Peptides against a protein of PDB entry 3MAZ. Designs and how they scored, part 12

Target 1, 99 residues: chain A of PDB entry 3MAZ
Amino acid sequence: VLNPMPACFYTVSRKEATEMLQKNPSLGNMILRPGSDSRNYSITIRQEIDIPRIKHYKVMSVGQNYTIELEKPVTLPNLFSVIDYFVKETRGNLRPFIC
Target 2, 99 residues: chain A of PDB entry 3MAZ as posed
Amino acid sequence: VLNPMPACFYTVSRKEATEMLQKNPSLGNMILRPGSDSRNYSITIRQEIDIPRIKHYKVMSVGQNYTIELEKPVTLPNLFSVIDYFVKETRGNLRPFIA

## One batch from the design tools (peptide; made by RFdiffusion4, then SolubleMPNN)

Design b1_p11_2_s4 (from b1_p11_2, 6 letters changed)
Fold by OpenDDE base, seed 1:
Parts: sequence; C-alpha cells; structure tokens
Structure b1_p11_2_s4 (fold): chain B 99 residues (1-99), chain A 11 residues (1-11)
Amino acid sequence: as target 1 above (99 residues)
Amino acid sequence: MLVAAPDGLEE
C-alpha cells in the first residue's frame, strides 16, 4: 500500500493542530501540516515536561530534500525522516499524532 | 526528560 505522507500529516492550520494536540494528548504530541508556501510544511508539537508547551517548526523543501529550520539546520531526504528525527532526538518523548 | 532540539522559526 502506497503511503506518500507520514501518518501524522493532516491538512490543518496552526490553530487546528494546536487544538488537536490539546484535546487528545494520548494520541500523540506531534503533527505535520502544510506550510504557508507550496511544498513547505510545519511541525507542531506539544511537550509536557514542566508545563504544556506548544512549539512550531518550519520544514522547508529544498530540491528533493527537506530542511528543518532549527538553530542548527538539519537536512533530510524525506518527510518520514523528518518525523523520525524528532522522535529520535527526543528519545521518544515526541510521538506522531495518530487520529 | 529530553527536550526537542533548538527552536526554529515558527510557521
């Protein structure tokens, strides 16, 4: 079965993504969504380490790769790798939101 | 508990 996009991808706005994560935290805390420009995306996360915190990251399409706009940018070959990066970097603290 | 990598620009 062809799966061109990560399971946590939803065609939602920044606001909607935030609400989804807040309403059902047990389903995950990371959403991939369309960015403001074509071919670009955004990652919205909700971590509850000390207090609930919402953060957003830009995922820019560069050629055939994607660059996560962090202080120290990270370039990866596909969106699945982008999601994997967030999961691994946080040792599982971040998990894709599966509705 | 590990926190996400340094923040990037919001969108």
Scores: peptide ipSAE 0.168, ipTM 0.764, DockQ to the pose 0.718
Fold by OpenDDE base, seed 4:
Structure b1_p11_2_s4 (fold): chain B 99 residues (1-99), chain A 11 residues (1-11)
Amino acid sequence: as target 1 above (99 residues)
Amino acid sequence: MLVAAPDGLEE
């Protein structure tokens, strides 16, 4: 079955995403969720490199692409690529939350 | 390194 959304996408709020990651860290540490506006999204992560840290990133829909709002923005063709970017950039430290 | 933009905290 074709799934147009990454497996770590959940229709949850910022708070709910944070709670999900904290409660079940073994299931992953990255969640993609709806942004406050229509076609935009947000990514919530919980990294434990030194101490647990919760961070949020904006993923803005721009035309047919998506731009991750980083200090140095990165534009990618789809949300799957966005998730892949986070995984690769952190050398596997970030893993999609799959429950 | 993944550093969000200054305003980069959504919802």
Scores: peptide ipSAE 0.217, ipTM 0.781, DockQ to the pose 0.250
Fold by OpenDDE base, seed 5:
Structure b1_p11_2_s4 (fold): chain B 99 residues (1-99), chain A 11 residues (1-11)
Amino acid sequence: as target 1 above (99 residues)
Amino acid sequence: MLVAAPDGLEE
């Protein structure tokens, strides 16, 4: 079985992603979802460093790669790497939402 | 720290 998309990818809106993360925080706190434009994506996270906070990141298709729209952009070869980056960058604080 | 660029996403 091919798995072309990360397990935390869901075809949901920003609002729905937020609600998913809020309802079941034990399942993870990071969702990959379709972006507003074709071939682009968004990452919605819910971190509880002090209080629950929702943040959204743009993941833009750039050629054959993907660029995470951060203050200091990061370009990676695939969406799996994008998810991995978020996990590693936060030292495991972010975990893909597995529903 | 993950600092996002300006948010321009639609719902």
Scores: peptide ipSAE 0.219, ipTM 0.771, DockQ to the pose 0.181
Fold by OpenDDE base, seed 2:
Formats: C-alpha cells, sequence, structure tokens
Structure b1_p11_2_s4 (fold): chain B 99 residues (1-99), chain A 11 residues (1-11)
C-alpha cells in the first residue's frame, strides 16, 4: 500500500512533537505535523549543533504546491520534496523521525 | 541555511 504522506508525518501537536524528539533523539530529529489549517503543515526540528534547539517551520499549501516559510521562501511540489529539502539543506543534519 | 520567516513560527 502506497503511503501518501512522508514517514515522519505524525498527527501530533507542537508540544507532542517536541517531546517525541526530546525523548528519542536517536530516531531522528525532524517531524512533519498538521498545521492550524487543514491543508497546511508544520515542521518541528531538534538540532544539537551547539546546544539542543527546537525550531518550527510553517509549510503552507499554495495551489498544488507547498511553500516552506523561510526567510527566503522555498516552494516545492509535494511534502516528500519538503522533507528532502530539509535533509539536503542541512547536509544530513536533519533526519526524519522514524518511530 | 534554515531561517524561519518572522511570521514563520508555527503554533
Amino acid sequence: as target 1 above (99 residues)
Amino acid sequence: MLVAAPDGLEE
């Protein structure tokens, strides 16, 4: 069965996502979750470059694409590409949380 | 670099 959502997608809240990443950092440090609106999403990450830092990003549905709300916005064709962008942009520092 | 927009901090 084809999964239409990235493996790191979980129907969790901002708080729950943070807790998941903190409790099991070995499983990954990036979670995709539902946004406040039905067709929007959020990315929660936990990077440990210097000290543990939790950050959240908006992923907005725009037409048939998705825009990551960065200082310099990035628009991508699907959520899989969104996850890929986060992985590649950080050169592997960010890894999808796989429970 | 991943810098969220000023209004990019999600709920």
Scores: peptide ipSAE 0.214, ipTM 0.777, DockQ to the pose 0.254; fails the geometry check

Design b1_p11_3_s1 (from b1_p11_3 with T2S)
Fold by OpenDDE base, seed 4:
Structure b1_p11_3_s1 (fold): chain B 99 residues (1-99), chain A 11 residues (1-11)
Amino acid sequence: as target 1 above (99 residues)
Amino acid sequence: ESYETEPPEAL
């Protein structure tokens, strides 16, 4: 049985995620979505620091863990921890999109 | 399609 997914997980495409974040910024600015490959995911964010910017991150399933594909990879035990990483790394600037 | 290689920015 599949464990629960983070609240900001939606079965949407890159394009749909972008539209969701742009239409309702008050609901959050981070979405977790299915990747193109099985068991992999992507995160789409909309940060407004200097100007609004849409960015995408690759989250690869590796064994029982997940690795955020960055120049300096970050490996975490579950998807909830992945969301936590993004929240903490941005000091709260990123918040899960709750529709 | 492309993905970011740097961690997300903080304020």
Scores: peptide ipSAE 0.733, ipTM 0.946, DockQ to the pose 0.825
Fold by OpenDDE base, seed 5:
Structure b1_p11_3_s1 (fold): chain B 99 residues (1-99), chain A 11 residues (1-11)
Amino acid sequence: as target 1 above (99 residues)
Amino acid sequence: ESYETEPPEAL
């Protein structure tokens, strides 16, 4: 049985995700979207710590888990955990974009 | 396209 996707998942391109985040920053600053390859995904964020910055992260499906492709990879059991990681890592600065 | 290699920044 396939679990539902995180609320911030949208079937949008990198460009579209960027535009969504820029257009309605009050709705959140993190989007999960389809990756360019098979069952992989990407996370697009828009943080305004110093100045607005758009960043993208690669989330690779590895076996039954997902790995956030960082210099020091982070492997998690599901996409909900991936979103949770981003929220926790930023101490709440990142919030899922809820349209 | 490019992707980040460092964790997202905390406030």
Scores: peptide ipSAE 0.734, ipTM 0.947, DockQ to the pose 0.846
Fold by OpenDDE base, seed 3:
Structure b1_p11_3_s1 (fold): chain B 99 residues (1-99), chain A 11 residues (1-11)
Amino acid sequence: as target 1 above (99 residues)
Amino acid sequence: ESYETEPPEAL
């Protein structure tokens, strides 16, 4: 079977993603979900550095690539690379939510 | 809606 989307992709809303992460933190702390516009996505994370914090990131489809909308934008070739970026940037603190 | 502008924090 082909896997065109990362395992942590779920067709859920911002609210639902937050609830999923809060309910089962042992399953991971990062979810990729549909954005408000076609071919765009959002990343929702729940990190417990000091206290639990929910944060959201915008991932925009640009040509054949994807750009994480940060003050200093990060452009990557595919969604798998986007997930990899979040894992590496946090030195493994962020892990894809797998249920 | 609101989105982060800084990369995610590392431990």
Scores: peptide ipSAE 0.735, ipTM 0.947, DockQ to the pose 0.813
Fold by OpenDDE base, seed 2:
Structure b1_p11_3_s1 (fold): chain B 99 residues (1-99), chain A 11 residues (1-11)
Amino acid sequence: as target 1 above (99 residues)
Amino acid sequence: ESYETEPPEAL
């Protein structure tokens, strides 16, 4: 049984996520997707601050929490909080891709 | 594959 997932979660590959974001930027610029290992995830974003840039982040399942693998790791209680982190950290620049 | 090590940029 799978618990509810964030609206921007899609069972897509890195390549597919990139294509989705590039094709319909008006629908959002952030996608949560399955990682290479079970229970782990990746986030793909497309920001246009200076020029369009595609970036990927690793989200590791650690116990009952999730850690965004950054130089300074960020641990959160659930995937909804992970999405919230990306939205808040970018002051709204990142928005969940909703199609 | 590669991943970012810094948090996403803000405006």
Scores: peptide ipSAE 0.736, ipTM 0.947, DockQ to the pose 0.829

Design b1_p11_3_s2 (from b1_p11_3 with T2E)
Fold by OpenDDE base, seed 4:
Structure b1_p11_3_s2 (fold): chain B 99 residues (1-99), chain A 11 residues (1-11)
Amino acid sequence: as target 1 above (99 residues)
Amino acid sequence: EEYETEPPEAL
């Protein structure tokens, strides 16, 4: 049993997420999706700064927290905070995909 | 599959 998930969470594959973001960029540019392992997740984004770029991030569940697997790991208390991190880090450039 | 190691870019 899982608690409520962020609005941009979809049970889709990496490929599907990419297609969703490319097809409807006006709906947002960030998707949270299931990872290859049961309790892990992935974030797929489509930023259009210089040119459109699709990027994927690994979010590992560690105990009761979640760690964004970056060179300098970022550990947060829940998935909502993970989404918040991406929004803040990009100063609002990233927005959750809402369909 | 590959994943990013750097934080997402800001404008």
Scores: peptide ipSAE 0.746, ipTM 0.951, DockQ to the pose 0.833
Fold by OpenDDE base, seed 5:
Structure b1_p11_3_s2 (fold): chain B 99 residues (1-99), chain A 11 residues (1-11)
Amino acid sequence: as target 1 above (99 residues)
Amino acid sequence: EEYETEPPEAL
């Protein structure tokens, strides 16, 4: 049984995600996309704090959970929680890209 | 390719 994916999930490449975020910043600034390997994902964000900056994060599938590959790894139960983490960590600055 | 190792910035 497959669960639905977060609304900001798109089957796009790193470059395409970057272009999407740059083209329509009013639609959000965070995209979840397929990683280099199956069951892995990447998060691409475009934050405009001082200047527009594109950043990418690796989200690895670990068992039934997902780990955001940071210096201090963050493990969460599902992809919705991953998106939630990014929203909360940035105090709402990051918003899922809704096309 | 490069990935971030620090959490995303907050305002």
Scores: peptide ipSAE 0.753, ipTM 0.951, DockQ to the pose 0.822
Fold by OpenDDE base, seed 1:
Structure b1_p11_3_s2 (fold): chain B 99 residues (1-99), chain A 11 residues (1-11)
Amino acid sequence: as target 1 above (99 residues)
Amino acid sequence: EEYETEPPEAL
């Protein structure tokens, strides 16, 4: 039995995630999806600060933790914390996509 | 495929 995943997790491709966010922006602007390798993930966001921008982030499973692959890496204990990071870092601008 | 290296922007 798999542990619960964040509500914004969907088994979709990069392209599908982009389409979901563009089609229904009122439902949220952040999606967690499977990465290219087992146990790795990607985050796709759509922010409209100046103009609409789609961006992708790599989340690597490292030991019992997860690391958001940024210039200054951010390591967190679970995927829920990863989602929390994106929400807090943007002061609430990013919200999980809830279909 | 490309990925971001900077944190997401805040308002």
Scores: peptide ipSAE 0.754, ipTM 0.952, DockQ to the pose 0.824
Fold by OpenDDE base, seed 3:
Parts: sequence; structure tokens; C-alpha cells
Structure b1_p11_3_s2 (fold): chain B 99 residues (1-99), chain A 11 residues (1-11)
Amino acid sequence: as target 1 above (99 residues)
Amino acid sequence: EEYETEPPEAL
């Protein structure tokens, strides 16, 4: 049983995610993808603040929650909240990639 | 493989 996933979730590699974001920036700049380990995920973003930058974040499944692996970890109840965090933290600069 | 340790930047 798999609950619905965020619209920006794609079963792609780090490299593929980067290419998607670079080729169609008008569709969004954030992708959620499978992590290297079971039940874990990664977030790939492409921000153009000063110059275009590709960055990756690790999202670990912890119990029934998810933790964004930052120096100061952020724990959230589901993947939709993880996407929301990225949107809110950047004041709307990050938008889910909708292909 | 490298991952960020700081939250994403805002404009």
C-alpha cells in the first residue's frame, strides 16, 4: 500500500532530475525523488538567486515521520509537508516541478 | 554524493 505522492515526485536519478530542472525551468525548480536507501528520499532544487545552482537534500524516513537532514534537522509528518517546508522556507521561490 | 546541510535560500 502506497499513499499518494506529491505531484513533484519522479522516479529519476540525481542526474536525470538535474537535467529536467535545467531543460524546463518554467515548470518549477524542485523535484522529489527516490533516495539510495529504502523508504528514504532526496530533494533536488535549481535556484537562480545570484547564479543557477543545483542543490540536493536528504530526506530520511524516521518512524512515521520524515526528517530533512540539515545541520538543524527538520522533522515533518509526511512528504507533502516536506514539500511545503521548502516552498515556505524560500518564501515561494521554490515551486514543485510539474511535468 | 554531496547533500546540503543548510536550509534553502530565500530571495
Scores: peptide ipSAE 0.758, ipTM 0.952, DockQ to the pose 0.830

Design b1_p11_3_s3 (from b1_p11_3 with T2E L11N)
Fold by OpenDDE base, seed 1:
Structure b1_p11_3_s3 (fold): chain B 99 residues (1-99), chain A 11 residues (1-11)
Amino acid sequence: as target 1 above (99 residues)
Amino acid sequence: EEYETEPPEAN
């Protein structure tokens, strides 16, 4: 039995994710999508702090956890926690894209 | 393709 995925997960490409965020910014500014390899993911965000910026983050499966590939890696137990990290780290600036 | 290495910014 597969566990549910975060609501902002979509089986889209980097380009498609960018288009989704640009087209409907009122629906959220963060998307979780499949990575290039099995069991890895990418986070695409669109923040408008100074100017609109599209950024991508790599999320790798490491054992039973997930690691956000940052200079100082952040390891979390599941994808829901990954989404939570992005929300909390930005003090709510990032919100999951809900279509 | 490129990926960020720093945490996302806050307001």
Scores: peptide ipSAE 0.746, ipTM 0.951, DockQ to the pose 0.834
Fold by OpenDDE base, seed 5:
Structure b1_p11_3_s3 (fold): chain B 99 residues (1-99), chain A 11 residues (1-11)
Amino acid sequence: as target 1 above (99 residues)
Amino acid sequence: EEYETEPPEAN
């Protein structure tokens, strides 16, 4: 059984994700995309705290969970939780890109 | 390619 993907998931490259976020910032500033390897993903964000900055995060599939590869790894049960983490961690600053 | 190692910044 396949579960649906987060609304901000797009089968795009790092460059395409960057372009999407830059082109339509009003639609959101966070995209989930395929990683370099199967079952891995990447998060691309565009925050305008001081100046517009594009950042990328690695999300690795670990067993039935997902780990955001940070200095202090964050493991979550599903991709929806991953998106939720980014929203909560930034206190709402990050919003899923809805095209 | 480079990836962030710190959590995303809050506003």
Scores: peptide ipSAE 0.746, ipTM 0.951, DockQ to the pose 0.829
Fold by OpenDDE base, seed 3:
Structure b1_p11_3_s3 (fold): chain B 99 residues (1-99), chain A 11 residues (1-11)
Amino acid sequence: as target 1 above (99 residues)
Amino acid sequence: EEYETEPPEAN
């Protein structure tokens, strides 16, 4: 049994995610992808605040929740909340990539 | 591979 995944989830590598975001920036600037470890994920973003920058975040599965591995960890109940966090934290600057 | 430790920036 697999619960629905966020619309910006793609089974792509770090490199592929970067290429997707660079080629079609009008479709969004945030991708959720599988991590290197089981049940973990990574977020790849492309922001153009001062200059275009590609950044990656680690999302670890912890129990029934997910933790964004930051200096000050952020724990959320599901992947949809993880995407919401990135959108809200950036006040809408980040938008899920919809291909 | 490197990962960010700070939250994403806003405009």
Scores: peptide ipSAE 0.745, ipTM 0.951, DockQ to the pose 0.828
Fold by OpenDDE base, seed 4:
Structure b1_p11_3_s3 (fold): chain B 99 residues (1-99), chain A 11 residues (1-11)
Amino acid sequence: as target 1 above (99 residues)
Amino acid sequence: EEYETEPPEAN
């Protein structure tokens, strides 16, 4: 039995996620999607600070936790916390894509 | 495919 997924989770590819964010930026700028492996995920964002930039992050499931694969890894208890991290780290700049 | 290694930027 699995818990519900974050609202910004979509079963889409990297390319499709990019297109979604570019077509409807008013709906949010962050998407959680399946990774190449069954229990892993990826985060795709579209930030428009100086210029629009698409970036991807790897989220690895490790045991019962999830680790955002950064130079300095960030380990969190669930996917909701992962989304929260991105929102807080950017001081609200990133918002989950809701369609 | 490439992934970011730095945290996302803030405003």
Scores: peptide ipSAE 0.745, ipTM 0.951, DockQ to the pose 0.819

Design b1_p11_4_s1 (from b1_p11_4, 5 letters changed)
Fold by OpenDDE base, seed 4:
Structure b1_p11_4_s1 (fold): chain B 99 residues (1-99), chain A 11 residues (1-11)
Amino acid sequence: as target 1 above (99 residues)
Amino acid sequence: SLVDMPDGLEE
């Protein structure tokens, strides 16, 4: 049985994710979505610390782990940990989008 | 202060 996905996972495109975050910022500012390749994912965020900024990150499936393609890559055991990393790294500024 | 995420490879 396949494990459940994080609550902020949606089968949407890069463009759709951006639109979702822009339309309803009160629901959260982070979305996990399918990547261009089979077992890879992408994370779209919308932070408005000074001005609204949209960014997209690659989350690569490596073995049984996942690597966030940052300037300094971070490898984690599952997608839930990936979401947690984004939340903690931003001290709660990033929150999963829940519609 | 609030922290923003650094840049990375985009997808």
Scores: peptide ipSAE 0.446, ipTM 0.900, DockQ to the pose 0.832
Fold by OpenDDE base, seed 5:
Structure b1_p11_4_s1 (fold): chain B 99 residues (1-99), chain A 11 residues (1-11)
Amino acid sequence: as target 1 above (99 residues)
Amino acid sequence: SLVDMPDGLEE
């Protein structure tokens, strides 16, 4: 039985995710998408602290957990926790893109 | 203040 994916998950490319965030910033600024490998994911964000900045993060499936490839890697139990981490880490600045 | 996520490894 598969668990549902986070609401901000979209089967889009790196480029498409960027365009989505740029086009509708009011809908959120964080997208979870398939990574280069089948069981990996990527997170694309668009923060507007000073100027709009697009960043992409690698989320690696490791065993039953997921590791966010940050400067200091963070391992979490599921993708929902991954999204939550980004939200909390930025004190709410990052919000899942809800189309 | 707004928190900027640190850089990470991209795909």
Scores: peptide ipSAE 0.441, ipTM 0.897, DockQ to the pose 0.809
Fold by OpenDDE base, seed 1:
Structure b1_p11_4_s1 (fold): chain B 99 residues (1-99), chain A 11 residues (1-11)
Amino acid sequence: as target 1 above (99 residues)
Amino acid sequence: SLVDMPDGLEE
């Protein structure tokens, strides 16, 4: 039993997430998925700025917070805030994948 | 303009 998760969370693999985003880009371009370790997650995005680019980010559980492993790490209080960060950082270019 | 997410540590 899991606590409420962001709508773009899916229990899928790295490969499956990539395929989902490629198949239905109109539904969004960002997926939250389980990480390789317990309590960690990964974000898979597909941005089409010049050409389609798939990227994967580590979201590490640190205490009661989550840290997005960027060049300049960002720590946030919950996964909803993590999703919000990606949306705001890209000025709305990234949108959660909703199917 | 569109903003590209910066690079980060991948899974």
Scores: peptide ipSAE 0.438, ipTM 0.896, DockQ to the pose 0.850
Fold by OpenDDE base, seed 2:
Structure b1_p11_4_s1 (fold): chain B 99 residues (1-99), chain A 11 residues (1-11)
Amino acid sequence: as target 1 above (99 residues)
Amino acid sequence: SLVDMPDGLEE
């Protein structure tokens, strides 16, 4: 039994996530998806500040927490907090993709 | 202003 996941979580590949964000930018620009390992995840974003830029981040499960693999790693207690971090860090520029 | 996320390690 899985606990509830953030609304922008989709069981899609890196390529599929990229295509989703490119196809419907009005629905959001951030997707949480399964990582390469069972308990890890990835975040795919598409920001249009100057030009469209797609980036992928690793979200690694560490014990009961999650670490966003940024230059300066950030550890948070759950995936909802991870999504919140991306939203707040970008001052609202990143928004969860809601399909 | 809008903020661009910093670089991170990709999967």
Scores: peptide ipSAE 0.448, ipTM 0.900, DockQ to the pose 0.836

Design b1_p11_4_s2 (from b1_p11_4, 6 letters changed)
Fold by OpenDDE base, seed 3:
Structure b1_p11_4_s2 (fold): chain B 99 residues (1-99), chain A 11 residues (1-11)
Amino acid sequence: as target 1 above (99 residues)
Amino acid sequence: ALVDAPDGLEE
Protein backbone atom coordinates (compact mmCIF):
# COMPACT_ATOMS: atom_id res chain seq x y z
CA VAL B 1 0.00 0.00 0.00
CA LEU B 2 1.35 3.39 -1.04
CA ASN B 3 0.90 6.39 1.24
CA PRO B 4 -0.71 9.51 -0.24
CA MET B 5 1.58 11.84 -2.18
CA PRO B 6 1.38 15.64 -2.46
CA ALA B 7 -1.06 16.85 -5.12
CA CYS B 8 1.80 18.36 -7.13
CA PHE B 9 3.60 15.03 -7.49
CA TYR B 10 3.90 13.75 -11.06
CA THR B 11 5.94 10.90 -12.51
CA VAL B 12 7.66 13.14 -15.05
CA SER B 13 11.21 13.97 -16.10
CA ARG B 14 13.01 17.27 -15.56
CA LYS B 15 12.22 18.24 -19.14
CA GLU B 16 8.55 17.32 -18.92
CA ALA B 17 8.14 19.19 -15.64
CA THR B 18 9.64 22.31 -17.20
CA GLU B 19 7.26 22.07 -20.15
CA MET B 20 4.24 21.59 -17.89
CA LEU B 21 5.05 24.69 -15.88
CA GLN B 22 5.71 26.79 -18.98
CA LYS B 23 2.53 25.77 -20.79
CA ASN B 24 0.10 26.27 -17.91
CA PRO B 25 1.49 28.80 -15.43
CA SER B 26 -2.01 29.52 -14.09
CA LEU B 27 -2.18 26.00 -12.62
CA GLY B 28 0.79 26.54 -10.31
CA ASN B 29 4.57 26.81 -10.52
CA MET B 30 5.94 23.92 -8.45
CA ILE B 31 6.21 20.21 -9.26
CA LEU B 32 7.50 17.30 -7.20
CA ARG B 33 8.91 14.46 -9.29
CA PRO B 34 10.97 11.27 -9.00
CA GLY B 35 14.70 11.70 -8.58
CA SER B 36 17.44 9.75 -10.35
CA ASP B 37 17.76 7.30 -7.47
CA SER B 38 15.08 5.32 -5.71
CA ARG B 39 13.44 7.01 -2.70
CA ASN B 40 14.76 10.42 -3.77
CA TYR B 41 12.82 13.25 -5.38
CA SER B 42 13.31 16.56 -7.15
CA ILE B 43 11.40 19.83 -7.06
CA THR B 44 11.08 21.91 -10.21
CA ILE B 45 9.84 25.49 -9.92
CA ARG B 46 9.13 28.37 -12.26
CA GLN B 47 9.18 31.75 -10.53
CA GLU B 48 8.29 35.02 -12.21
CA ILE B 49 9.73 37.67 -9.93
CA ASP B 50 11.66 39.66 -12.50
CA ILE B 51 11.76 37.22 -15.42
CA PRO B 52 10.66 33.58 -15.68
CA ARG B 53 13.25 31.33 -14.03
CA ILE B 54 13.32 27.55 -13.86
CA LYS B 55 15.11 25.97 -10.92
CA HIS B 56 15.50 22.44 -9.57
CA TYR B 57 16.12 21.11 -6.06
CA LYS B 58 17.09 17.70 -4.76
CA VAL B 59 15.02 16.15 -1.99
CA MET B 60 16.94 13.29 -0.42
CA SER B 61 15.35 10.53 1.61
CA VAL B 62 17.28 10.21 4.88
CA GLY B 63 15.92 7.64 7.28
CA GLN B 64 12.30 8.53 7.89
CA ASN B 65 12.85 12.17 6.93
CA TYR B 66 13.64 14.21 3.82
CA THR B 67 16.44 16.70 3.33
CA ILE B 68 16.22 19.51 0.78
CA GLU B 69 19.67 19.98 -0.73
CA LEU B 70 20.31 23.67 -0.11
CA GLU B 71 23.39 25.63 0.91
CA LYS B 72 22.00 25.15 4.40
CA PRO B 73 20.14 21.81 4.20
CA VAL B 74 16.61 21.63 5.59
CA THR B 75 15.29 18.36 7.01
CA LEU B 76 11.57 17.70 7.23
CA PRO B 77 9.41 14.75 8.35
CA ASN B 78 7.50 14.11 5.10
CA LEU B 79 6.94 15.26 1.53
CA PHE B 80 3.89 17.31 2.47
CA SER B 81 6.12 19.32 4.80
CA VAL B 82 8.61 19.75 1.97
CA ILE B 83 5.95 21.31 -0.24
CA ASP B 84 4.74 23.44 2.66
CA TYR B 85 8.29 24.67 3.23
CA PHE B 86 8.61 25.94 -0.34
CA VAL B 87 5.24 27.69 -0.12
CA LYS B 88 5.98 29.37 3.21
CA GLU B 89 9.59 30.21 2.41
CA THR B 90 8.43 32.17 -0.64
CA ARG B 91 5.43 33.64 1.18
CA GLY B 92 3.02 32.09 -1.29
CA ASN B 93 4.94 32.88 -4.46
CA LEU B 94 5.34 29.17 -5.09
CA ARG B 95 2.11 27.20 -5.48
CA PRO B 96 1.75 23.47 -6.17
CA PHE B 97 0.93 22.68 -9.78
CA ILE B 98 -2.54 21.16 -9.87
CA CYS B 99 -3.60 19.56 -13.14
CA ALA A 1 18.07 31.16 0.41
CA LEU A 2 16.99 28.42 -2.00
CA VAL A 3 19.98 27.12 -3.95
CA ASP A 4 19.33 25.70 -7.40
CA ALA A 5 20.82 22.29 -8.15
CA PRO A 6 23.17 22.10 -11.15
CA ASP A 7 21.86 20.68 -14.40
CA GLY A 8 22.36 16.97 -14.83
CA LEU A 9 21.95 15.91 -11.23
CA GLU A 10 18.58 14.30 -11.89
CA GLU A 11 16.75 12.80 -14.86
Scores: peptide ipSAE 0.105, ipTM 0.770, DockQ to the pose 0.176
Fold by OpenDDE base, seed 5:
Structure b1_p11_4_s2 (fold): chain B 99 residues (1-99), chain A 11 residues (1-11)
Amino acid sequence: as target 1 above (99 residues)
Amino acid sequence: ALVDAPDGLEE
């Protein structure tokens, strides 16, 4: 069975993603979800560095790649790499939400 | 390092 999308991808809204992360923090703290535009996505995270903080990041489809909208944008070849980036960049602080 | 985005880029 092909898995074209990362395990933390859910067809949920921004609000619902937030609620998911809040309700079950033990399952992970990062969700990939559909963006507002076709072929774009958003990443919702819930970090607990000091207090719980929710943030949302835009992941734009650019050609055959994806660009994470950061202060310094990062372009990666696929959504799996996008998830990997968030995990590695935070040294494991972010973990994909596996429901 | 922390993943961060400036205001306005948050989706």
Scores: peptide ipSAE 0.087, ipTM 0.709, DockQ to the pose 0.399
Fold by OpenDDE base, seed 4:
Structure b1_p11_4_s2 (fold): chain B 99 residues (1-99), chain A 11 residues (1-11)
Amino acid sequence: as target 1 above (99 residues)
Amino acid sequence: ALVDAPDGLEE
C-alpha cells in the first residue's frame, strides 16, 4: 500500500510533465514525478516571470527524508513539505498542477 | 527569491 502522495504527483515522464504544464498553465505550474531511480523523484516547473522557463529538480530520498538538489541542498521530512517549500520559496509563483 | 538549480543540478 502506497502512502499518500501530493496532489501534483503524476506517474509521467519528463517530457509528459513538460507537455502537461504547457498545455494547461491555468491548472498550475509544478509537477512531482518519479525519478530515474526507485524512491527518488523529480520536480518539473514552468515559471513565467519574464519568459516561460522549464526546469527540473532532483528530489533524492535520503533515509526517511528528501533532499532537494539545489545549490544549497534542502532536506525535508516528506514530499508534502517539498511541495510546500517550492510554493513558499517562490512566494506563490509556483502552484501544484491539479487536473 | 526564485528557486534555482545551477547547471548540472537539473534532472
Scores: peptide ipSAE 0.119, ipTM 0.755, DockQ to the pose 0.416
Fold by OpenDDE base, seed 1:
Structure b1_p11_4_s2 (fold): chain B 99 residues (1-99), chain A 11 residues (1-11)
Amino acid sequence: as target 1 above (99 residues)
Amino acid sequence: ALVDAPDGLEE
């Protein structure tokens, strides 16, 4: 069975994503969602290191790759790699939201 | 860990 999108991808708005993460933190703290522009996406996270903090990152489609908009941009071959990057970079602190 | 990137945060 083909799964073209990461399990934590949901066709929700920025506001809805925030609410999902706040309501069920045990299900994960990272959501991939459609961006404002065609073919672009956004990552919404909710970390609770000190206090709950919501952050949003832009994932721009560039050719056949995706670039995470960071101070030092990171380009990856697919959205699965994007999710993997967030998980690994935070040593597992971020986990995909699985509803 | 992820470094905060103000320029990359979605507004």
Scores: peptide ipSAE 0.100, ipTM 0.759, DockQ to the pose 0.369

